# Designs tried in a protein design run: peptides against a protein of PDB entry 2C5K. Part 105

Target 1, 91 residues: chain A of PDB entry 2C5K
Amino acid sequence: EDPFQQVVKDTKEQLNRINNYITRHNTAGDDDQEEEIQDILKDVEETIVDLDRSIIVMKRDENEDVSGREAQVKNIKQQLDALKLRFDRRI

## One batch from the design tools (peptide; made by RFdiffusion4, then SolubleMPNN)

Design b2_p30_1_s2 (from b2_p30_1, 11 letters changed)
Fold by OpenDDE base, seed 4:
Structure b2_p30_1_s2 (fold): chain B 91 residues (1-91), chain A 30 residues (1-30)
Amino acid sequence: as target 1 above (91 residues)
Amino acid sequence: SRAELLRKLADAIVLRDEETAKELEEKLKE
């Protein structure tokens, strides 16, 4: 088992939950889950920091190719940014 | 090996085991 890949998988599941919530709740603050979703957003942001830190560590090994992991994190960041914009635009 | 320590450090970071991460960083300085 690769801890990095497991964390990526869990993060993508969190992003999917956020996406589903936004789709079902286009009005801000009208549901008891609103705060929980905001907490998940922050958790994902923190996880991305950890993923980046792990990549930086692996770059200390000149024989390690981290391009694949960098691409995965880039994808997660793009998804998060899109969801944050949609979440914040709700009124 | 150094490579193994780096891998373990990366794992500790994503698993949020900061205590282990700190210990591994100290080993990497030796």
Scores: peptide ipSAE 0.724, ipTM 0.942, DockQ to the pose 0.901
Fold by OpenDDE base, seed 1:
Structure b2_p30_1_s2 (fold): chain B 91 residues (1-91), chain A 30 residues (1-30)
Amino acid sequence: as target 1 above (91 residues)
Amino acid sequence: SRAELLRKLADAIVLRDEETAKELEEKLKE
């Protein structure tokens, strides 16, 4: 498995962790892990920047098809946005 | 090859190896 796919896999695992946390903690600030989850959200955001940068680099190769990787990053962004919205809407 | 350098650069970026990324970018300029 190439580094890009490994990072995508790790990121999806982080998103799953966040999703599970939100499901179990629908009230803001009711758990000591709240800050850890916030840190993971920021880490995923930073990872997306790196994934996008790598795609830009691969686009410099005229023979490389990056559409698959772009779709994967788009999916991750959508998941992150949905989780951020759910996280912020907690009362 | 240029294609191989680009792949290695992309790998270095996702692995957050900025030192290697910078070195590879310099090679790509040669």
Scores: peptide ipSAE 0.724, ipTM 0.943, DockQ to the pose 0.914
Fold by OpenDDE base, seed 3:
Structure b2_p30_1_s2 (fold): chain B 91 residues (1-91), chain A 30 residues (1-30)
Amino acid sequence: as target 1 above (91 residues)
Amino acid sequence: SRAELLRKLADAIVLRDEETAKELEEKLKE
C-alpha cells in the first residue's frame, strides 16, 4: 500500500480512538488514558504537517494530481478540529 | 528520474524518515 494512504488510515484510526474516548469520558481528567489521548491528539497534528509536506513535494511534479490527497488531508483536519473542540469543552 | 525522487521524498516524509528525506532533497537540488 502507498505510504501516504497507510498513514491516512492510521491517522483516521487514531481519530476514531479519540472520538470513542470523548464519548465515554465527558469529564476531564477522570481516567488514566487522559494523557494518552492528549498525546494522540498531538501526534495527529504532527502527522498532518507531514502529510501536507508530502503533498507539497508531489505538487512539484506537474504530472501528478494531488487533489485526492488534499481532500483526504482536509477531511482529517476537519475531524481533528472538531475532536479538539469537544475534548477541550469537557469539564 | 525526478518524478521517482519526488515520490520517494514524499514517502520518506510521511514515514518520518527525515534522514532519507534530507538526502533526497539534496539530490533534487542537483
Scores: peptide ipSAE 0.727, ipTM 0.943, DockQ to the pose 0.922
Fold by OpenDDE base, seed 2:
Structure b2_p30_1_s2 (fold): chain B 91 residues (1-91), chain A 30 residues (1-30)
Amino acid sequence: as target 1 above (91 residues)
Amino acid sequence: SRAELLRKLADAIVLRDEETAKELEEKLKE
C-alpha cells in the first residue's frame, strides 16, 4: 500500500482514540492515560508536518495530482484542531 | 526516473526515514 495512505489511516485511528478518550474523560488530569493522550496529540501534529512535506515533494512532479492528498491532510488538520479544543476545554 | 525518485522521497518522508530522504535528494541533484 501507499505509505502516505497508510500513515493517514494510522493517524485517523489515533484521532479516533483521542476522541473516545475525551468522551470518557471530561476532567483533566485525573487519569493515568492523560499524558499518553497528550503524546498522541503531539505525534499527530508531527505526522501532519511529514504529510505536508511529502505533498510538497510530490508537487515537484508536474504529472502528479496532489489535490486528493491535500484534501486528506486538510481533513486531518480539522479533526485535530477540533479535538485539541475539546481536550483543552476539559476542567 | 525523476518521478520515481520523487515518489520514493515522499515515501521516505512519511516513513520518517530521513537518511534515505537525504540520499534521494542528492540523487535528484545529479
Scores: peptide ipSAE 0.728, ipTM 0.943, DockQ to the pose 0.908

Design b2_p30_1_s3 (from b2_p30_1, 10 letters changed)
Fold by OpenDDE base, seed 3:
Structure b2_p30_1_s3 (fold): chain B 91 residues (1-91), chain A 30 residues (1-30)
Amino acid sequence: as target 1 above (91 residues)
Amino acid sequence: SRSELLRELADAIVLRDEEKAKELEEELKK
């Protein structure tokens, strides 16, 4: 598995872990854990920037189809946005 | 670090391009 796919996999796993945490903790109460989640979300945002930049580099090769990777990054962005919304809407 | 990640991704892209080139060369030799 190439580094791009590994990063995508790791990112999706992180988002899934956060999603499970939010499901188990529908109310904010543990400040240390809440801060950790916020830090992870920030890291994911930065990781998405890195993934986008890598795709830009790939586009320099006219023989390489990047549509699949773009779709993967788009999916991660959607997951992140949905998760941020869930995180912020908790009582 | 972010810079290290980008370098790793860039290197992986280059490596895949080299592998594709080798595959193409092998195909042309047949």
Scores: peptide ipSAE 0.102, ipTM 0.528, DockQ to the pose 0.053
Fold by OpenDDE base, seed 1:
Structure b2_p30_1_s3 (fold): chain B 91 residues (1-91), chain A 30 residues (1-30)
Amino acid sequence: as target 1 above (91 residues)
Amino acid sequence: SRSELLRELADAIVLRDEEKAKELEEELKK
């Protein structure tokens, strides 16, 4: 597994854990856990920036994996946006 | 860290390109 795919996999797992937590906790109640989730979401945002930068580097060498990797990053962005929405809707 | 992540990805890309270049060179020698 190349580092890009490993990072994607790790990020997906992080988002899934957050999604499961939000599902089990539809109301914000544990401030420590809420802060941890916020920190993870910020880390994911930074990771996405790094993944995008890596794709720019990869585009210097034309290969068919570029579009696939762009789609993977797009999917992560969509999941992140959905989770942020769910996280913020909780009262 | 973010810096380590970028370095890891960049190094992996460079290594992959070098391996592909070597493979292509071997094929051209045949």
Scores: peptide ipSAE 0.097, ipTM 0.527, DockQ to the pose 0.059
Fold by OpenDDE base, seed 2:
Structure b2_p30_1_s3 (fold): chain B 91 residues (1-91), chain A 30 residues (1-30)
Amino acid sequence: as target 1 above (91 residues)
Amino acid sequence: SRSELLRELADAIVLRDEEKAKELEEELKK
């Protein structure tokens, strides 16, 4: 499998796990768990940066199709932003 | 791990670049 696709897949799954956690925990209760979620969100942000960098490198090649990958990263960014919003709005 | 996958991604990109460079060199030698 394409390493890029694997990273995308893992990232989306990670975000889905966090989304499910937020759904089950609409109030911040366990400080340790909340901090872990925050750390994961930061890790996802770093992953997105790495994905973007990889796309920039791929664009150097004329025959490299990056449109689909750019769309995938955009989707992950949107998912992350939505998740952050949900996370921060919790009472 | 994520770090390992990202390393693989970087390696894959480098490998493709090297392959393309070699192909170009071969074409220029003709």
Scores: peptide ipSAE 0.104, ipTM 0.529, DockQ to the pose 0.075
Fold by OpenDDE base, seed 4:
Structure b2_p30_1_s3 (fold): chain B 91 residues (1-91), chain A 30 residues (1-30)
Amino acid sequence: as target 1 above (91 residues)
Amino acid sequence: SRSELLRELADAIVLRDEEKAKELEEELKK
């Protein structure tokens, strides 16, 4: 896999792990654990920014077809948004 | 700078993709 695909894969795996945690912890739990999850979510957001910017560079500087990569990033964003909603709505 | 790093990353990604595509084409010709 190229670096882009590896980052996408790792990010989706991170989100899946968090999703599983939320499933097992439907209520807010240990403050330290909750903070760690929040930090990971923030890191994922930053990773998405990096992915988007890399796509911009590929499109502009290399005139590369990036439609597939854009779709992948969109999918990750949707997954992140859904997960953030689940995380935030817990009591 | 961050911009330079992103450009480098993008270039590396594109290059690797092109190399893989060429390798695949060569294999298909065999």
Scores: peptide ipSAE 0.095, ipTM 0.522, DockQ to the pose 0.101

Design b2_p30_1_s4 (from b2_p30_1, 11 letters changed)
Fold by OpenDDE base, seed 4:
Structure b2_p30_1_s4 (fold): chain B 91 residues (1-91), chain A 30 residues (1-30)
Amino acid sequence: as target 1 above (91 residues)
Amino acid sequence: SRSELLRELANAIVERDEERAKELEEKLKE
């Protein structure tokens, strides 16, 4: 497994952990816990930016076919967006 | 710079993939 795939895998696992937390806590929890979740979501957003930029470099400078990697990042973005929606809708 | 770091990251990823591809090619030729 190359570094790109490892980052993708780790990111998806992080999102799954948060999703499980949201499922168990349908209302806003302790302030410290809510802040931690928010921080992780921000970290994921930053990771996605880095993944996108790495794809741009691979496509431009290495003439690499990146369609598969772009699809993977798109999937992570969709997962993140869904999770953010669940997080924000909690009472 | 950030752009340099991103380029290094991308290059490392590509290099590793190429190494694995070469290993596979060697096995197929055996």
Scores: peptide ipSAE 0.040, ipTM 0.472, DockQ to the pose 0.103
Fold by OpenDDE base, seed 2:
Structure b2_p30_1_s4 (fold): chain B 91 residues (1-91), chain A 30 residues (1-30)
Amino acid sequence: as target 1 above (91 residues)
Amino acid sequence: SRSELLRELANAIVERDEERAKELEEKLKE
């Protein structure tokens, strides 16, 4: 599989796991668990930067059509933002 | 540095895509 697609897949799976946790824990839970979620969300943010950089390289150096990959990254960003909102609004 | 690693990863992705594209082109010529 394309390394880009593999990273996208792994990132979406991470976000899905967090989403499932938040669904089961609609209120702020154990501090250790909350910190772990925050760490994963931070890792996802950094991964998105990596994905964006790869797209920049493909556009610049190979002049490839990256619209599909840009759409995938946009989707992950939207998923991340939605998850952050769910995470932060819990009391 | 992190910046260097990011570029290496980005370049690796592009390189692998190019290799797969070449393999596909060769199969289409058969």
Scores: peptide ipSAE 0.044, ipTM 0.482, DockQ to the pose 0.108
Fold by OpenDDE base, seed 5:
Structure b2_p30_1_s4 (fold): chain B 91 residues (1-91), chain A 30 residues (1-30)
Amino acid sequence: as target 1 above (91 residues)
Amino acid sequence: SRSELLRELANAIVERDEERAKELEEKLKE
């Protein structure tokens, strides 16, 4: 895998781990783990920004075909949004 | 800078892809 694909893979795995945590902890807490999840979600948001910026650079400077990578980032964004909803709606 | 880092990242990705493309070319010659 190239670095882009590795980052995508790692990000999706992070989101999956958070999803599993929320499944096991469907009631919102106020412990260190809940704060850690929030921090990870923020990190993922920043990672998505980095991925988008890298795509812009590849498209502009290298004239790279980025359609597949754009689709991957879109998928991660959707996964993140769904997870944020689950996280925030817990009682 | 952050912009430079992103450019370096993108360039590294492209270079790796090009290397793999060359490898495929060599395999197709067989």
Scores: peptide ipSAE 0.048, ipTM 0.473, DockQ to the pose 0.101
Fold by OpenDDE base, seed 1:
Structure b2_p30_1_s4 (fold): chain B 91 residues (1-91), chain A 30 residues (1-30)
Amino acid sequence: as target 1 above (91 residues)
Amino acid sequence: SRSELLRELANAIVERDEERAKELEEKLKE
């Protein structure tokens, strides 16, 4: 599999795990668990930066797959933003 | 480091695309 797609897949899986946790824990959980979620969200943010930078590098060589990859990153950003909102709005 | 991982990711993706482009070019020449 393409390394870009593998990173995207891993990132989406991480976001899904957090989403499932938030669904089961609509209120703030243990401090250790909340801190772990915050760390994962931060890691996802850094991963998005990495993905964007990789796209910039790929644009140096004309490739039709760039637009598709940009759309994938946009989707991940939307998922991250939605998850942050759910995470922060919990009592 | 993150910088190293980023470089490896970018290089791997670009290298793969170049290989695919070469394969496509060879097929078009047939």
Scores: peptide ipSAE 0.057, ipTM 0.483, DockQ to the pose 0.111

Design b2_p30_2_s1 (from b2_p30_2, 16 letters changed)
Fold by OpenDDE base, seed 3:
Structure b2_p30_2_s1 (fold): chain B 91 residues (1-91), chain A 30 residues (1-30)
Amino acid sequence: as target 1 above (91 residues)
Amino acid sequence: MEKEELEKEKKKEEEVLKEISKKYEELKKK
């Protein structure tokens, strides 16, 4: 399995799980679960940075066509941004 | 259970991220 694709898949699954949590918990709380979600969102941000870096390096050093990977990362960024917005807007 | 599922997925991702990071570092050195 392509490690890049696996990370993308895992990241999307994480975001989906968070989305489901937010749906079930539409009011902000102050418990361990809420803190864990915040931590995961932060980790996803860092993961995206790493994915971007890997793409840049692959494009530059291996002259690999990375257009598909760029699109995938873009999609994850959009999903993350949407979830962050949902999470932060909870009352 | 929900927390446990999230943690499980997080752990899986971290393991694979290490592989990407290694590849990145190898390419960066070129």
Scores: peptide ipSAE 0.146, ipTM 0.640, DockQ to the pose 0.058
Fold by OpenDDE base, seed 5:
Structure b2_p30_2_s1 (fold): chain B 91 residues (1-91), chain A 30 residues (1-30)
Amino acid sequence: as target 1 above (91 residues)
Amino acid sequence: MEKEELEKEKKKEEEVLKEISKKYEELKKK
């Protein structure tokens, strides 16, 4: 089991679930569920920080090729940013 | 249902992140 890949997978699944939620709820609400989505988005941001740190360590201390992992994190960042934009632009 | 699924995923992710963090801290201390 590769912990990095598991985190990447879980993060993408979370973002997909949030995307589905936004699709079903195209108007912004002010309930506990909306707040939880905001919290999850923040958690994803923190997860990305941890993933970046792990890549730095792998590159520096383990001398591993990290190009593939960097691309994966970049993709997650793009997905997060797009999702945050959709979430924030709801009326 | 969506909330429960998201919470379950968060817990799983946190467990895996702990493993990554442990590795990071171990390597940081070298």
Scores: peptide ipSAE 0.145, ipTM 0.634, DockQ to the pose 0.059; fails the geometry check
Fold by OpenDDE base, seed 4:
Structure b2_p30_2_s1 (fold): chain B 91 residues (1-91), chain A 30 residues (1-30)
Amino acid sequence: as target 1 above (91 residues)
Amino acid sequence: MEKEELEKEKKKEEEVLKEISKKYEELKKK
């Protein structure tokens, strides 16, 4: 299996789960779960950095076509940004 | 249950990230 694709898949699934949580909890809470969501969002940001670095290395050292992978990472970034806005706008 | 699901997914992701990180480091040193 391609570890890049697995990470992309897992990240998207994780963001979807957070999105579902926000849907069920449309008002901001002050519990351990809310803090955990914030931590996960931070972890996703770091994951995206790792994915970008892997693309740079593949392009430089492996001379691989990375256009598809770049599009995937871009999509994850957009999903993350949208989710952050949704999370932060809760009252 | 919801928190548990998130944690399990996170753990799985971390394991795969280790694999991709190793590959990255190998390529970086090449």
Scores: peptide ipSAE 0.146, ipTM 0.640, DockQ to the pose 0.058
Fold by OpenDDE base, seed 1:
Order: sequence, then structure tokens, then C-alpha cells
Structure b2_p30_2_s1 (fold): chain B 91 residues (1-91), chain A 30 residues (1-30)
Amino acid sequence: as target 1 above (91 residues)
Amino acid sequence: MEKEELEKEKKKEEEVLKEISKKYEELKKK
């Protein structure tokens, strides 16, 4: 398994789970679960930075296939941004 | 259950991030 693809997959699954939580909890709360979600969103942001860096480095190696990886990261960024907006604007 | 699922996925990601980090460092040395 390609570690990059596995991280992308795991990240998308995390965002999906958070999205499901937000759907079921349409109003902001003040419990352990809300705090954990905030932590996960922060972790995802850091993960995206690492993924971007990995792409840059992989481009330096002609033997590495980076095809589609930039698009994958872009997609995750879009998912994250949308999810952050949904999470933050809850009242 | 929701919290447990999130935690399991987080731990799984952390493990794989270590692998990608190793790969990143290997590539960086080139």
C-alpha cells in the first residue's frame, strides 16, 4: 500500500465521520466530542501540509508517480474548508 | 460509538503518517 494513498483515504474517512457528526448535531455543543472534533480538524490541516510537502519532494524523484496526488490534496482541502465552515457557524 | 470510531481512525492515520514521513525523508536525501 502506498502510504500517501492510505493517508488520503484515512483523512477522507475522518472528514466523513465528522460530517456525519455535524449532521446529527446541528447546534454547537460544549462536550468532549466537540473538542475532539476540533482537534481532529487541526490534525487534518497539519496532515495536508505534510501531504503537500511530500508531493514537492516526490516531484524531485523521476521514479515517483505524483499523478493525481495534487488533485487529491486539493479535494481534501475543499472538504476540510467546507466542514470547518459547517462546524464553526453552528449556533 | 462516534468518538470511538474517530479515535480508531486517528490512530490508524498516525501510524501511516509515520510511514509517509519515512518516505519523505528518504526522498529528501536525494
Scores: peptide ipSAE 0.147, ipTM 0.644, DockQ to the pose 0.058

Design b2_p30_2_s2 (from b2_p30_2, 17 letters changed)
Fold by OpenDDE base, seed 1:
Structure b2_p30_2_s2 (fold): chain B 91 residues (1-91), chain A 30 residues (1-30)
Amino acid sequence: as target 1 above (91 residues)
Amino acid sequence: DEEEELKKEIEKEKKKLEEISKKYKELKKK
């Protein structure tokens, strides 16, 4: 197993959960999951920092192939930004 | 040496990612 790819997968699953939550809950604070979703958003932000750090470190090793990883993290960042916007715009 | 230190740092980052995966696994179970 590749820890990086596993985290990418885990993170995308969390983002999908947030997306589904926003779709079903267009009013902020309408249930007890609101704070949990906010916590997940923060967790994803921190995870992105860790993913970026791992790429920076591994790129220093000529024997470590990090091809495509930067693009994967970029995609996650884009998804996060979009979800944060949707989440924050809720009434 | 520098190579050894890099290997250690890479392993540290991989371990951190593994911990993150475990965290998300636990969250998924809830």
Scores: peptide ipSAE 0.539, ipTM 0.876, DockQ to the pose 0.874
Fold by OpenDDE base, seed 3:
Structure b2_p30_2_s2 (fold): chain B 91 residues (1-91), chain A 30 residues (1-30)
Amino acid sequence: as target 1 above (91 residues)
Amino acid sequence: DEEEELKKEIEKEKKKLEEISKKYKELKKK
């Protein structure tokens, strides 16, 4: 499979995991998974950087199809920002 | 050769993404 699409899929799964955690843990520091969730958020941020870099490089090759990839990354960024806000606003 | 260098850069980025995917797969096993 295309590694870009695989990472997009994996990233969305991680974001979904975070979303589920937030809905079940409305108080910050509820359990020992709190730090792990914070780490995942940071990992996703770094993954987005890597996705963007790959798009920039591949756009230099006329034979590489990058159609729709920028929109996919934009969607992931929006999801991440929303989750970060929800996560940080917990009491 | 510029074309050859571009192909190498593309492959490098693809390898980076593959490594990221492997990390997430390991995380999912928890």
Scores: peptide ipSAE 0.539, ipTM 0.876, DockQ to the pose 0.843
Fold by OpenDDE base, seed 2:
Structure b2_p30_2_s2 (fold): chain B 91 residues (1-91), chain A 30 residues (1-30)
Amino acid sequence: as target 1 above (91 residues)
Amino acid sequence: DEEEELKKEIEKEKKKLEEISKKYKELKKK
């Protein structure tokens, strides 16, 4: 079990949900899930902070290779930023 | 010692991630 990879997977699933929601809801505020999506976005942001922190700590362990993890988090950040932009630009 | 402290910190971070995963599991149930 790797909790880091599990969280990465979980986060990607949340981002996919957001993406799907945006696709189906091009108008902001037309669904009760709007607030939930906003909450998920916030949760993902906080999760990324936790992921980054874990990497920083793990980098102190000479036996750990975090290069792949850093790339994973970078990818998540890029996805989040893109989704935030799409979400906020909806009318 | 420093090694022990690092081990503790690593464990703390892993625990945090596990908790996050649990939260997301609950969200998925919605």
Scores: peptide ipSAE 0.540, ipTM 0.877, DockQ to the pose 0.855
Fold by OpenDDE base, seed 4:
Structure b2_p30_2_s2 (fold): chain B 91 residues (1-91), chain A 30 residues (1-30)
Amino acid sequence: as target 1 above (91 residues)
Amino acid sequence: DEEEELKKEIEKEKKKLEEISKKYKELKKK
């Protein structure tokens, strides 16, 4: 099992959950899960830091296959930023 | 040596990621 790919998968699942929540809740603070979503957003931010760190370290080993990992993290960052914008703009 | 240290650092990062996966598994069970 590749722990990097597992975390990428887990993170995308969390982002998908957030997306679904935002889609169904156009007003902020009107649901019991509002704080949970905020916590997940912060968790994803911290996860991205750990993913980036792992790439930096693993790139030092020529035998470690890190091809595509930077692009994967970039994609996650873009998804997170978009969701944060949507989440924060709700009234 | 340097190679051994790198391998240890790589393993450390992999373990961190594994712990993150465990956290998300717990969240998923909600």
Scores: peptide ipSAE 0.537, ipTM 0.876, DockQ to the pose 0.843

Design b2_p30_2_s3 (from b2_p30_2, 16 letters changed)
Fold by OpenDDE base, seed 4:
Structure b2_p30_2_s3 (fold): chain B 91 residues (1-91), chain A 30 residues (1-30)
Amino acid sequence: as target 1 above (91 residues)
Amino acid sequence: MEKEKLEKEKEEEFKKLEEIVKKYEERKKK
């Protein structure tokens, strides 16, 4: 079993939820779910730290190839950064 | 790095990821 891929999948699902929320709510403070969305954003940030740390440990084994995992985390970071920007820019 | 130490660190990170999985599973139930 490898929980890394499950975390990646679940994180992407959370990002999709945030994306959908931003699409429906282009005004800050639109509804009472905004605080929950902010919490999810913060949670994803912390999850990314955990994913990165797992990769760092794996890279200490010269026989492990982490390039695929690094690419996955990079993609998640890019998605998060874009969503944070969109979320914060709401009027 | 000593192999035993590396394997221990790998297991620790594995457990952390499993806890994250559980966290997200609990969130999905809401």
Scores: peptide ipSAE 0.583, ipTM 0.895, DockQ to the pose 0.775
Fold by OpenDDE base, seed 1:
Structure b2_p30_2_s3 (fold): chain B 91 residues (1-91), chain A 30 residues (1-30)
Amino acid sequence: as target 1 above (91 residues)
Amino acid sequence: MEKEKLEKEKEEEFKKLEEIVKKYEERKKK
């Protein structure tokens, strides 16, 4: 198992959890899980930094193709940004 | 030397990703 792909998969699962929470809790602070969801959002943000760093190191090897990994991280960033906007706009 | 440094950095990033996997596995158990 490639740990990069496992992290991508797990990150997407966390984003899905956040999405499901937002759809059920459109009012900020209405549930005891609110703080946990905020922590998950922060953890995903930090995970993306770690994924990007791993790609930067891999790009130093001319025999490695990172284009697919870069696209995966870009997709995760877009999903996270959309969820952050939805989460922060809750009243 | 540069190849050895690169392999060391790759291993360090690999270990960081493995730690993230463990973190997410622990979160899933809750």
Scores: peptide ipSAE 0.584, ipTM 0.893, DockQ to the pose 0.861
Fold by OpenDDE base, seed 3:
Structure b2_p30_2_s3 (fold): chain B 91 residues (1-91), chain A 30 residues (1-30)
Amino acid sequence: as target 1 above (91 residues)
Amino acid sequence: MEKEKLEKEKEEEFKKLEEIVKKYEERKKK
């Protein structure tokens, strides 16, 4: 299995975990897992940077098609942005 | 020379992604 695809899958699973947490904890700071969820959000941001960097390197090879990978990362960025908005607006 | 450099860069990015996989796998066990 391609580690890029595994990272994409795992990142989406982390985002789903955050989504479920926000649904159960609509008030900020009321749970012991709040800090862990914040750390996961930051980790996902850094992971996206790493995914983008890997695509940049692959695009230097004319034999590699990265269009599908670019679309996957775009989707993850959109999911992250939506979750960050929901997470940060909690009272 | 350029091909060798590119292959080395690809390998380094591959290793970074494998480290991320390991990190997430370890987090799932907790």
Scores: peptide ipSAE 0.584, ipTM 0.892, DockQ to the pose 0.874
Fold by OpenDDE base, seed 2:
Structure b2_p30_2_s3 (fold): chain B 91 residues (1-91), chain A 30 residues (1-30)
Amino acid sequence: as target 1 above (91 residues)
Amino acid sequence: MEKEKLEKEKEEEFKKLEEIVKKYEERKKK
């Protein structure tokens, strides 16, 4: 599989893990995984930067259509933002 | 030169993505 698509898939899996954690842990600091979850959120942020950079480089090639990739990254950003908001609003 | 530069940049970004894949694969093993 294309590394870009694999990264997108893996990133979405990480976000799903965060989503499941938030659903089961509505109290901040509920368990010893809290720090790991915070680290995963930060890792996803950095991964998005790398995905965006790859798209910027690809857009310099007129023979490559990156619209689909841009949409995928946009979706990941939206999911991340929603999860960050939910994570931060936990009591 | 410009095309060669672009190909080099593409390769660098490709390698970065492969490193991320590897990172996530390693995380899944834990």
Scores: peptide ipSAE 0.581, ipTM 0.893, DockQ to the pose 0.872

